# Designs tried in a protein design run: peptides against a protein of PDB entry 4Y8H. Part 6

Target 1, 222 residues: chain A of PDB entry 4Y8H
Amino acid sequence: TTIVGVKFNNGVVIAADTRSTQGPIVADKNCAKLHRISPKIWCAGAGTAADTEAVTQLIGSNIELHSLYTSREPRVVSALQMLKQHLFKYQGHIGAYLIVAGVDPTGSHLFSIHAHGSTDVGYYLSLGSGSLAAMAVLESHWKQDLTKEEAIKLASDAIQAGIWNDLGSGSNVDVCVMEIGKDAEYLRNYLTPNVREEKQKSYKFPRGTTAVLKESIVNICD

## One batch from the design tools (peptide; made by RFdiffusion4, then SolubleMPNN)

Design b1_p8_6_s1 (from b1_p8_6, 3 letters changed)
Fold by OpenDDE base, seed 5:
Structure b1_p8_6_s1 (fold): chain B 222 residues (1-222), chain A 8 residues (1-8)
Amino acid sequence: as target 1 above (222 residues)
Amino acid sequence: PPPPPVLA
């Protein structure tokens, strides 16, 4: 997996690759790693796919209840705190590594969470097996005061570095843009750089292509 | 051993 988050002047973007694996096997070529916690709070997940989905749904449900109870829009720091406390309770046995981002009445936010419940803050972040490939791009091209378009470009270039160089990453780039004063823009398959051309030849031969030259019945039992 | 988990 390669997941990234990048802050820009008026919001935050997160992006992910779309490969899922089971050891050496590609399980899914086009999985979704971007999860909605609330309308304006999204996360990207690395680690155990079931744990990333389940923990984000659980916190998303509790954030909705909390929002109704408090008569307030959900805050990214509330989601961060709930995720952190939940993951810490399970001592890293819930294999969720998350980049959590969003916009709320306090502004735009970008955080990371590790499975044992530690959290980081930054203007740009990467997680997953492709995180070093992504970070090489981020460290080379990140600047202050990024535009929305520059941040989407930087995030997508960082994911592509994982797609091309990390065995755990591949296929497509998914993006979610959370801009202050706007709805979240979820861009499923924003880039599809691995579309295979049509196969020039088929090995599907008609029945009878291989001639039967000889038949014999042999008893193999003594 | 159990099969490896699906990793994202």
Scores: peptide ipSAE 0.479, ipTM 0.919, DockQ to the pose 0.841; fails the geometry check
Fold by OpenDDE base, seed 3:
Structure b1_p8_6_s1 (fold): chain B 222 residues (1-222), chain A 8 residues (1-8)
Amino acid sequence: as target 1 above (222 residues)
Amino acid sequence: PPPPPVLA
């Protein structure tokens, strides 16, 4: 997996690749690694696919209840605190590594969370097996005061570095943009750089292509 | 052994 987050002047973008694996097998070529916690708070997940989805759904449900109880829009720091306390309680046995981002009444936020419950803050972050390939792009091209378009490009270029160089990453780029004063923009398959060309030959031969050389009746009953 | 988990 390659997941990234990038802050820009008026919000935050997160992006992910779309490969899932099961040992040496590609399990899904076009999985979704971007999860909605609330309308304006999204995360990208790396690690155990079931744990990333289940933990984000659990916290998303509790954030909705908390929002209704408080009559307030959800805060990214509330989701961060709930996630880290849950993960810490399970001592890293829940294999979720998350980039959590969003917009709330306090502004735009970008955080990371590790399975043992540690958290980081940054203007750009990467996680997963492709994180070093992504970070090489981020360190080379990140600047202050990015536009929305520059941040989407930087995030997608960083995911592509994972797609090309990491065995655990592949296929497509998904993006979610969270801008202050707007709805979240979820861009499923924002880039599809791995479309396979048409196969030159079909392996569907006519029936009878293999000649029957000999037939014999064998009794299988005594 | 059980199959490895699906990794994202």
Scores: peptide ipSAE 0.479, ipTM 0.921, DockQ to the pose 0.888; fails the geometry check
Fold by OpenDDE base, seed 1:
Structure b1_p8_6_s1 (fold): chain B 222 residues (1-222), chain A 8 residues (1-8)
Amino acid sequence: as target 1 above (222 residues)
Amino acid sequence: PPPPPVLA
């Protein structure tokens, strides 16, 4: 997996690749690694796919209840705190590594969480097996005061570095843009750089093209 | 052994 987050002047973008694996096998070529915690709070998950999905759904449900109870829009720091306390309780046995991002009444936020419950903050972050490939792009091209378009490009270029160089990453780029004062923009398959060309010929022959040369009935009962 | 988990 390659997941990234990039802050820009008026919000935050997260992006992910779309490969899942089972050891040396590609399990899914077009999985979704971007999860909605709330309308304006999204996360990207690396690690065990089931754990990333289940933990984000659980915290998403509790964030909705907390929002109703407090009569307040959900905050990214509340999701961060709930996630880290849950993950810490399970001592890294829940294999979720998350980039959590969003917009709330306090502004735009970008955090990472590791399976043992540690958390980081940054203007740009990467996680997963492709994180070094992504970070090489981020360190080379990140600047302060990015525009929305520059941040989407930077995030997409960083995910592509994972797609091309990391065995655990592949296929497509998914993006979610969270801008202050707007709805979240989920861009499923924002880039599809691995579409195979059309097959030059069909090998679908008429039935009976292969001649039957001989037939025999064999008794296999003694 | 069981198959490896799906990793993301």
Scores: peptide ipSAE 0.478, ipTM 0.920, DockQ to the pose 0.879; fails the geometry check
Fold by OpenDDE base, seed 2:
Structure b1_p8_6_s1 (fold): chain B 222 residues (1-222), chain A 8 residues (1-8)
Amino acid sequence: as target 1 above (222 residues)
Amino acid sequence: PPPPPVLA
């Protein structure tokens, strides 16, 4: 997995690749690694796919209840706190590594969370097996005062670095843009750089292509 | 051994 987050002048973007794996096997070529915690708070997940999905749904549900109870829009720091306390309680046994981002009445936020419940803050972040490939791009091209378009490009270039250089990453780029004063823009398959060409040959052969060398009826009843 | 978990 390669996941990234990048802050820009008026918001935050997160992006992810779309490969899931089971050891050496590609389990899914087009999995969704961007999860909605609330309308304006999204996360990208790396680690155990089931844990990333389940923990984000659990916290998303509790954030909705908290929002209703408090009559307030959800805050990214509330989601961060709930996630980290939950993950810490399970001592890293919930294999969720998250980049959590969003916009709320206090502004735009970008955080990371590790499975043991540690948290980081930054203007750009990467996680997953492709994180070093992504970080090489981020460190080379990040600047202050990024535009929305520059941030989307930087995030997508960083994910592509994971797609090309990390075996755990692949296929497509998903993006979610959270801009202050706007709805979240979820761009599923924003880039599809690995579309397979049409198969040049059919693997269907006419009946009788395989020769019958011999036939025998064997009675196996006593 | 059990199959490895699906990693994302």
Scores: peptide ipSAE 0.483, ipTM 0.922, DockQ to the pose 0.879; fails the geometry check

Design b1_p8_6_s2 (from b1_p8_6, 3 letters changed)
Fold by OpenDDE base, seed 3:
Structure b1_p8_6_s2 (fold): chain B 222 residues (1-222), chain A 8 residues (1-8)
Amino acid sequence: as target 1 above (222 residues)
Amino acid sequence: PPPPPVLV
């Protein structure tokens, strides 16, 4: 997996690749690694697929209940704290590594969370097996005061570095843009750089292409 | 052994 987050002047973008693996096998070529916690709070997940999905759904449900109880829009720091405390309680046995981002009444936020419950803050972050390939692009091209378009490009270029160089990453780029004062923009398959060309031949031969050399009837019933 | 988990 390669996941990234990038802050820009008026919001935050997260992006992910679309490969899942099961040992040496590609399990899914076009999985979704971007999860909605709330309408304006999204995360990208790396690690165990079941744990990333289940933990984000659990905290998403609790954030909705908390929002209704408080009559307030959910805050990214509330989602961060709930995720951190849950993951720490399970001592890293829940294999979720998350980039959590969003917009709320306090502004735009970008955080990372590790399976043991540690958290980081940054203007740009990467996680997963492709994180070093992504970070090489981020460190080379990140600047202050990025536009929305520059941040989407930087995030997608960083995911592509994982797609091309990391065995655990591949296929497509998914993006989610969270801008202050707007709805979240989920861009499923924002880039599809691995479209296979048409096959030159069909391997469906006519029936009878292989000659029958001998026939025998064997009774297998006594 | 059980198959490895699906990783993302």
Scores: peptide ipSAE 0.584, ipTM 0.938, DockQ to the pose 0.884; fails the geometry check
Fold by OpenDDE base, seed 2:
Structure b1_p8_6_s2 (fold): chain B 222 residues (1-222), chain A 8 residues (1-8)
Amino acid sequence: as target 1 above (222 residues)
Amino acid sequence: PPPPPVLV
């Protein structure tokens, strides 16, 4: 997996690749790694697929209840705190590594969370097996005061670095843009750089292509 | 052995 987050002048963008794996097997070529915690708070997940999805759904549910109880819009720091306390309680056995981002009444936020419950803050972040490939792009091209378009470009270029250089990453780029004063913009398959060409040949042969050399009826009853 | 978990 390659996941990234990038802050821009009026919000935050997160992006992810779309490969899932089972050891050497590509399990899904178009997995969704961007999860909605609340309407304006999204996360990208790396690690165990089931754990990333389940933990984000659990915290999303608790954030909704908390929002209703407090009569307040959900805050990214509340989601961060709930996630880290949950992950810490399970001592890294919940294999979720998350970039959590969003907009709330306090502004735009970008955090990372590791499976043991540690958290980081930054203007740009990367996680997953492709994180070093992504970080090489981020460190080379990140600047202050990014526009929305520059941040989407930077995030998508960083994910592509993972797609090309990390075995755990591949296929497509998904993006979610969270801008202050706007709805979240979820861009599923924002880039599809790995569209396979049409298969030139079929492995379906006509019936009878393989000759029957011998037939025998065996009685299996004594 | 059990199959490896799906990783993302």
Scores: peptide ipSAE 0.583, ipTM 0.938, DockQ to the pose 0.870; fails the geometry check
Fold by OpenDDE base, seed 1:
Structure b1_p8_6_s2 (fold): chain B 222 residues (1-222), chain A 8 residues (1-8)
Amino acid sequence: as target 1 above (222 residues)
Amino acid sequence: PPPPPVLV
């Protein structure tokens, strides 16, 4: 997996690749690694697919209840704290590594969380097996005061570095843009750089093209 | 052995 987050002047973008694996096998070529915690709070997950999805759904449900109870829009720091306390309780046995980002009444936020419950803050972050490939792009091209378009490009270029160089990453780029004062923009398959060319010929022949040379019925019950 | 978990 390659996941990234990039802050820009008026919000935050997260992006992910779309490969899942089972050891040396590609399990899915076009899985979704961007999860909605709330309408304006999204996360990207690396690690165990089931754990990343289940933990984000659990915290998403509890954030909705908390929002209703407090009569307040959900805050990214509330999701961060709930996630880290849950992950810490399970001592890294929940294999979720998350980039959590969003907009709330306090502004735009970008955090990372590791499976043991540690958390980081940054203007740009990467996680997963492709994180070093992504970070090489981020360190080379990140600047302060990015526009929305520059941040989407930087995030997608960083994910592409994972797609091309990391065995655990591949296929497509998914993006989610969270801008202050707007709805979240989920861009599923924002880039599809691995579309296979059309097959030159079909090997679908008419039935009977292969001649039957002989036929025999064999009794296999004594 | 069980199959490896799906990783992302």
Scores: peptide ipSAE 0.582, ipTM 0.937, DockQ to the pose 0.888; fails the geometry check
Fold by OpenDDE base, seed 5:
Structure b1_p8_6_s2 (fold): chain B 222 residues (1-222), chain A 8 residues (1-8)
Amino acid sequence: as target 1 above (222 residues)
Amino acid sequence: PPPPPVLV
């Protein structure tokens, strides 16, 4: 997996690749790694697929209840705190590594969470097996005061570095843009750089293409 | 051993 988050002047973007794996096997070529916690708070997940989805749904439900109870828009720091306390309780046995981002009445936020419940803050972040490939792009091209378009490009270029160089990453780029004063823009398959051309030939021959020249029944039991 | 988990 390659997941990234990038802050820009008026919000935050997160992006992910779309490969899932089971050891050496590609399980899904076009999985979704961007999860909605609330309308304006999204996360990208790396690690165990079931754990990333289940923990983000659980916290998303609790954030909705908390929002209704408090009559307040959900805050990214509330989601961060609930996630880290839950993950810490399970001592890293819930294999969720998350980039959590969003916009709320306090502004735009970008955080990371590790499975043991540690949290980081930054203007740009990467996680997953492709994180070093992504970080090489981020460190080379990140600047202050990014525009929305520059941040989407930078995040997409960083995910592509994972797609091309990390065995755990592949296929497509998904993006979610959270801008202050706007709805979240979820861009499923924003880039599809791995579309295979049509196969020039088929090896599916009609039955009877190979002639049977001779038949014999052999007893193999003594 | 159990099958490897699906990783993302």
Scores: peptide ipSAE 0.578, ipTM 0.936, DockQ to the pose 0.826; fails the geometry check

Design b1_p8_6_s3 (from b1_p8_6, 4 letters changed)
Fold by OpenDDE base, seed 3:
Structure b1_p8_6_s3 (fold): chain B 222 residues (1-222), chain A 8 residues (1-8)
Amino acid sequence: as target 1 above (222 residues)
Amino acid sequence: GPPPPVLV
């Protein structure tokens, strides 16, 4: 997996690749790694697919209940705190590595969380097996005061570095943009750089292409 | 053994 987050002047963008694996097998070529915690709080997940999905749904449900109880829009730091306390309680046995981002009444936020419950803050972050490939792009091209368009480009370029160079990453780029004062913009398959060309030949031969050289009847019943 | 988990 390659996941990234990038802050821009009026919000935050997160992006992910779309490969899942099962040992040496590509399990899904076009999985979704961006999860909605709340309407304006999204995360990208790396690690165990079931754990990333389940933990984000659990915290998303509790954030909704908390929002209803408090009559307040949910805060990214509330989601961060709930996630880290849950992950810490399970001592890293829940294999979720998350980039959590969003907008709330306090502004735009970008955090990362590791499976043991540690958290980081940054203007740009990467996680997953492709994180070093992504970070090489981020360190080379990140600047202060990014526009929305520059941040989407930087995030997508960083994910592509994972797609091309990391065995655990592949296929497409998904993006979610969270801008202050707007709804979240989820861009499923924002880039599809791995479309296969049409095959020059069909390997579906007509029946009878292989000649029958000899036939024998074998009784397999005693 | 059981198959490895699906990773993302």
Scores: peptide ipSAE 0.581, ipTM 0.937, DockQ to the pose 0.850; fails the geometry check
Fold by OpenDDE base, seed 5:
Structure b1_p8_6_s3 (fold): chain B 222 residues (1-222), chain A 8 residues (1-8)
Amino acid sequence: as target 1 above (222 residues)
Amino acid sequence: GPPPPVLV
């Protein structure tokens, strides 16, 4: 997996690749790794697929209840705290590594969470097996005061570095843009750089292509 | 061993 988050002047973007694996096997070529916690708070997940989905749904439900109880829009720091406390309770046995991002009445936020419940803050972040490939791009091209378009490009270029160089990453780039004062823009398959051309030949021969030279029935029972 | 988990 390669997941990234990038802050820009008026919001935050997260992006992910679309490969899932089972050891050396590609399980899904076009999985979704971007999860909605609330309308304006999204996360990208790396690690165990079931754990990333389940923990984000659980916290999403609790954030909705908390929002109703407090009569407040959900805050990214509330989601961060709930995720952190939950993951810490399970001592890293919930295999979720998350980039959590969003916009709320306090502004735009970008955080990461590790499975044991540690958290980081930054203007740009990467996680997953492709994180170093992504970070090489981020460190080379990140600047302050990025536009939305520059941040989407930087995030997508960083995911592509994972797609091309990390065995655990592949296929497509998914993006979610969370801009202050706007709805979240979820861009499923924003880039599809691995579409195969049509196969020039087929090995599906007509029946009878291989001639039967001889038939014999042999009894193998005594 | 158990089958490997699906990783993302």
Scores: peptide ipSAE 0.576, ipTM 0.937, DockQ to the pose 0.844; fails the geometry check
Fold by OpenDDE base, seed 2:
Structure b1_p8_6_s3 (fold): chain B 222 residues (1-222), chain A 8 residues (1-8)
Amino acid sequence: as target 1 above (222 residues)
Amino acid sequence: GPPPPVLV
């Protein structure tokens, strides 16, 4: 997995690749690694697929309840706190590594969370097996006061670095843009750089292509 | 062994 988050002047963008793996096997070529915690709070997940999905759904549900009880829009720091406390409780056995981002009444936020419940804050972050490939791009091209378009480009370039250089990453780029005063913009398959060309040959052969060399009827009952 | 977990 390669996941990134990038803050820009009026919000935050997160992005992810779309490969899932089972050891050396590509399990899914187009999985979704961006999860909605609330309408304006999204996360990108790396680690165990089931854990990333389940923990984000659990916290998303509890954030919705908390929002209803408080009559307030959900805050990114509330989601961060709930996630980290939950992950810490399970001592890293919940294999979720998250970039959590969003907009709320206090502004735009970007955090990372590790499976043991540690958290980081930054203007740009990367996680997953492709994180170093992504970080090489981020460190080279990040600047202060990014526009929305510059941040989307930077995030997508960083994900592509993971797609090309990390075996655990691949296929497509998903993006979610959370801008202050706007709805979240979820861009599923924002880039599809690995579309396979049409197969030049059919793998269907006419009946009889494989010759029957011999036939025998064997009784296997005594 | 058991199949490895799906990773993302």
Scores: peptide ipSAE 0.579, ipTM 0.937, DockQ to the pose 0.860; fails the geometry check
Fold by OpenDDE base, seed 1:
Structure b1_p8_6_s3 (fold): chain B 222 residues (1-222), chain A 8 residues (1-8)
Amino acid sequence: as target 1 above (222 residues)
Amino acid sequence: GPPPPVLV
């Protein structure tokens, strides 16, 4: 997996690749690694697929209840705190590594969370097996005061570095843009750089093209 | 053994 987050002047973008694996096998070529915690708070997940999905759904449900109870829009720091306390309780046995981002009444936020419950804050972040490939792009091209378009490009270029250089990453780029004062923009398959060309020929021959040279009936009942 | 977990 390659996941990234990038802050820009009026919000935050997260992006992910779309490969899942089972050891040396590609399990899914086009999985979704961007999870909605709330309408304006999204998460990118790396690690165990089931754990990333389950923990984000659990915290998403509890954030909705908390929002109703407090009569307030959900805050990214509330999601961060709930996630880290849950992960810490399980001492890293829940294999979720998360980039949590969003917009709320306090502004735009970008955080990371590790499976043991540690948290980081930054203007740009990467996680997953492709994180070093992504970070090489981020460190080379990140600047302050990014526009929305510059941040989407930087995030997608960083994910592509994972797609091309990390065995655990591949296929497509998914993006979610969270801008202050707007709805979240989920861009599923924002880039599809691995579309195979059309096959030059069909190998569908008429029935009977392969001649039967011989046949035999064998009795296998004793 | 069981198949390895799905990783993302």
Scores: peptide ipSAE 0.581, ipTM 0.936, DockQ to the pose 0.876; fails the geometry check

Design b1_p8_6_s4 (from b1_p8_6 with M7L N8A)
Fold by OpenDDE base, seed 3:
Structure b1_p8_6_s4 (fold): chain B 222 residues (1-222), chain A 8 residues (1-8)
Amino acid sequence: as target 1 above (222 residues)
Amino acid sequence: PPPPPILA
């Protein structure tokens, strides 16, 4: 997996690749690694696919209840606190590594969370097996005061570095843009750089292409 | 052993 987050002048973008693996096997070529916690708070997940999805759904449900109870829009720091306390309680046995980002009444936020419940803050972040490939791009091209378009480009280039160089990453780039005063923009398959060419041969042969050479009935009862 | 987990 390669996941990234990048802050820009008026918001935050997160992006992910779309490969899932099971040892040496590609399990899914086009999985979704971007999860909605609330309308304007999204996360990218690396680690155990089931744990990333389940923990983000659980915290998303509790954030909705908390928003209703407080009569307030949910805050990214509330989601961060709930996630880290949950992960810490399970001592790293929940294999979720998350980039959490969003916009709320206090502004735009970008955080990371590790499975043991530690949290980081930054203007740009990467996680997953492709994180070093992504970070090489981020460290080379990140600047202050990025535009929305520059941040989407930078995040997409960082994910592509994972797609090309990390065995755990591949296929497509998914993006979610969270801009202050706007709805979240979820861009599923924003880039599809790995479309396979047409196969040179069809394996649909006419019925009867394999001749029957012999038939026999054998009794297998004693 | 069980199959390895699906990694995202």
Scores: peptide ipSAE 0.468, ipTM 0.918, DockQ to the pose 0.905; fails the geometry check
Fold by OpenDDE base, seed 1:
Structure b1_p8_6_s4 (fold): chain B 222 residues (1-222), chain A 8 residues (1-8)
Amino acid sequence: as target 1 above (222 residues)
Amino acid sequence: PPPPPILA
């Protein structure tokens, strides 16, 4: 997996690749690694696919209840705190490595969370097996005061570095843009750089093209 | 052994 987050002047973008693996096998070519915690708070997950999905759904449900109870829009720091306390309780046995980002009444936020419950803050972050490939792009091209378009490009270029160089990453780029004062923009398959060319020929022949040369019935019961 | 978990 390659997941990234990039802050820009008026919000935050997260992006992910779409490969899942089962040992040496590609399990899914086009899985979704971007999860909605709330309308304006999204998460990218690396690690165990089931754990990343389940933990984000659990915290998303509890964030909705908390929002109703407090009569307030959900905050990214509330999701961060709930996630880290849950992950810490399970001592890294929940294999979720998360980039949590969003917009709330306090502004735009970008955080990472590791399976043992540690958290980081940054203007740009990467996680997963492709994180070093992504970070090489981020360190080379990140600047302060990015526009929305520059941040989407930087995030998608960083995910592509994972797609091309990391065995655990592949296929497509998914993006979610969270801008202050707007709805979240989920861009499923924003880039599809691995579309196979059309097959030159069909190998469907008429039935009977292969002649039956001989047939025999063999009794295998004594 | 069980198959390895699906990783993302």
Scores: peptide ipSAE 0.470, ipTM 0.917, DockQ to the pose 0.894; fails the geometry check
Fold by OpenDDE base, seed 2:
Structure b1_p8_6_s4 (fold): chain B 222 residues (1-222), chain A 8 residues (1-8)
Amino acid sequence: as target 1 above (222 residues)
Amino acid sequence: PPPPPILA
């Protein structure tokens, strides 16, 4: 997995690749690693796919209840706190590594969370097996005062670095843009750089292509 | 052994 977050002048963008793996096997070529915690708070997940989805759904549900109870829009720091306390309680056994981002009445926020419940803050972040490939791009091209378009490009270039250089990453780029004063823009398959060409050959052969060399009836009953 | 977990 390669996941990234990038702050820009008026918000935050997160992006992810779309490969899931099961050891050496590609389990899914187009999995969704961007999860909605609330309308304006999204996360990207790396680690155990089931844990990333389940923990974000659980905290998303609790954030909704908290929002209703308090009559307040959800805050990214509330989601961060709930996630880290939950993950810490399970001592890293919930294999969720998250980039959490969003906009709320206090502004735009970007955090990371590790499975043991540690958290980081930054203007740009990467996680997953492709994180070093992504970080090489981020460190080379990040600047202050990014525009929305520059941040989307930087995030997508960083994900592509994971797609090309990390075996755990692949296929497509998903993006979610959270801009202050706007709805979240979820861009599923924002880039699809790995579309396979049309198969030149069919693996269906005419009946009778394989010769029958001999036939025999064997009684297997005693 | 059980299959490895699906990683994202």
Scores: peptide ipSAE 0.476, ipTM 0.919, DockQ to the pose 0.889; fails the geometry check
Fold by OpenDDE base, seed 5:
Structure b1_p8_6_s4 (fold): chain B 222 residues (1-222), chain A 8 residues (1-8)
Amino acid sequence: as target 1 above (222 residues)
Amino acid sequence: PPPPPILA
């Protein structure tokens, strides 16, 4: 997995690759690693796919209840706190590594969470097996005061570094843009750089292509 | 051993 988050002048972007793996096997070529916690709070998940989805759904449900109870829009820091307390309680046995981002009445936010419940803050972040490939791009091209378009490009370039160089990453780039004063823009398959050309040849021959030259029945039981 | 988990 390669997941990234990048802050820009008026919001935050998160991006992910679309490969899931089971040991040496590609399990899914086009999985979704971007999860909605609330309308304007999204996360990217690395680690155990079931844990990333289940924990974000659980916190998303509790954030909705909290929002209704308080008559307030959900805050990214509330989601962060609930996630970290939940993950800490399970001592890293819930294999969720998350980049949590969003916009709320307090502004735009970008955080990371590790499975043991530690949290980081930054203007740009990467997680997953492709995180070093992504970080090499981020460290080379990140600047202060990015535009929306520059941040989407930087995030997508960082995910592509994971797609090309990390065995755990691949296929497509998914993006979610959370801009202040706008709805979240979820861009499923924003880039599809691994579309295979049509196969020039087929090995599907008609029945009877291989002639039967001889038949024999052999008893193999004594 | 159980199969490895699906990783994202």
Scores: peptide ipSAE 0.468, ipTM 0.916, DockQ to the pose 0.859; fails the geometry check

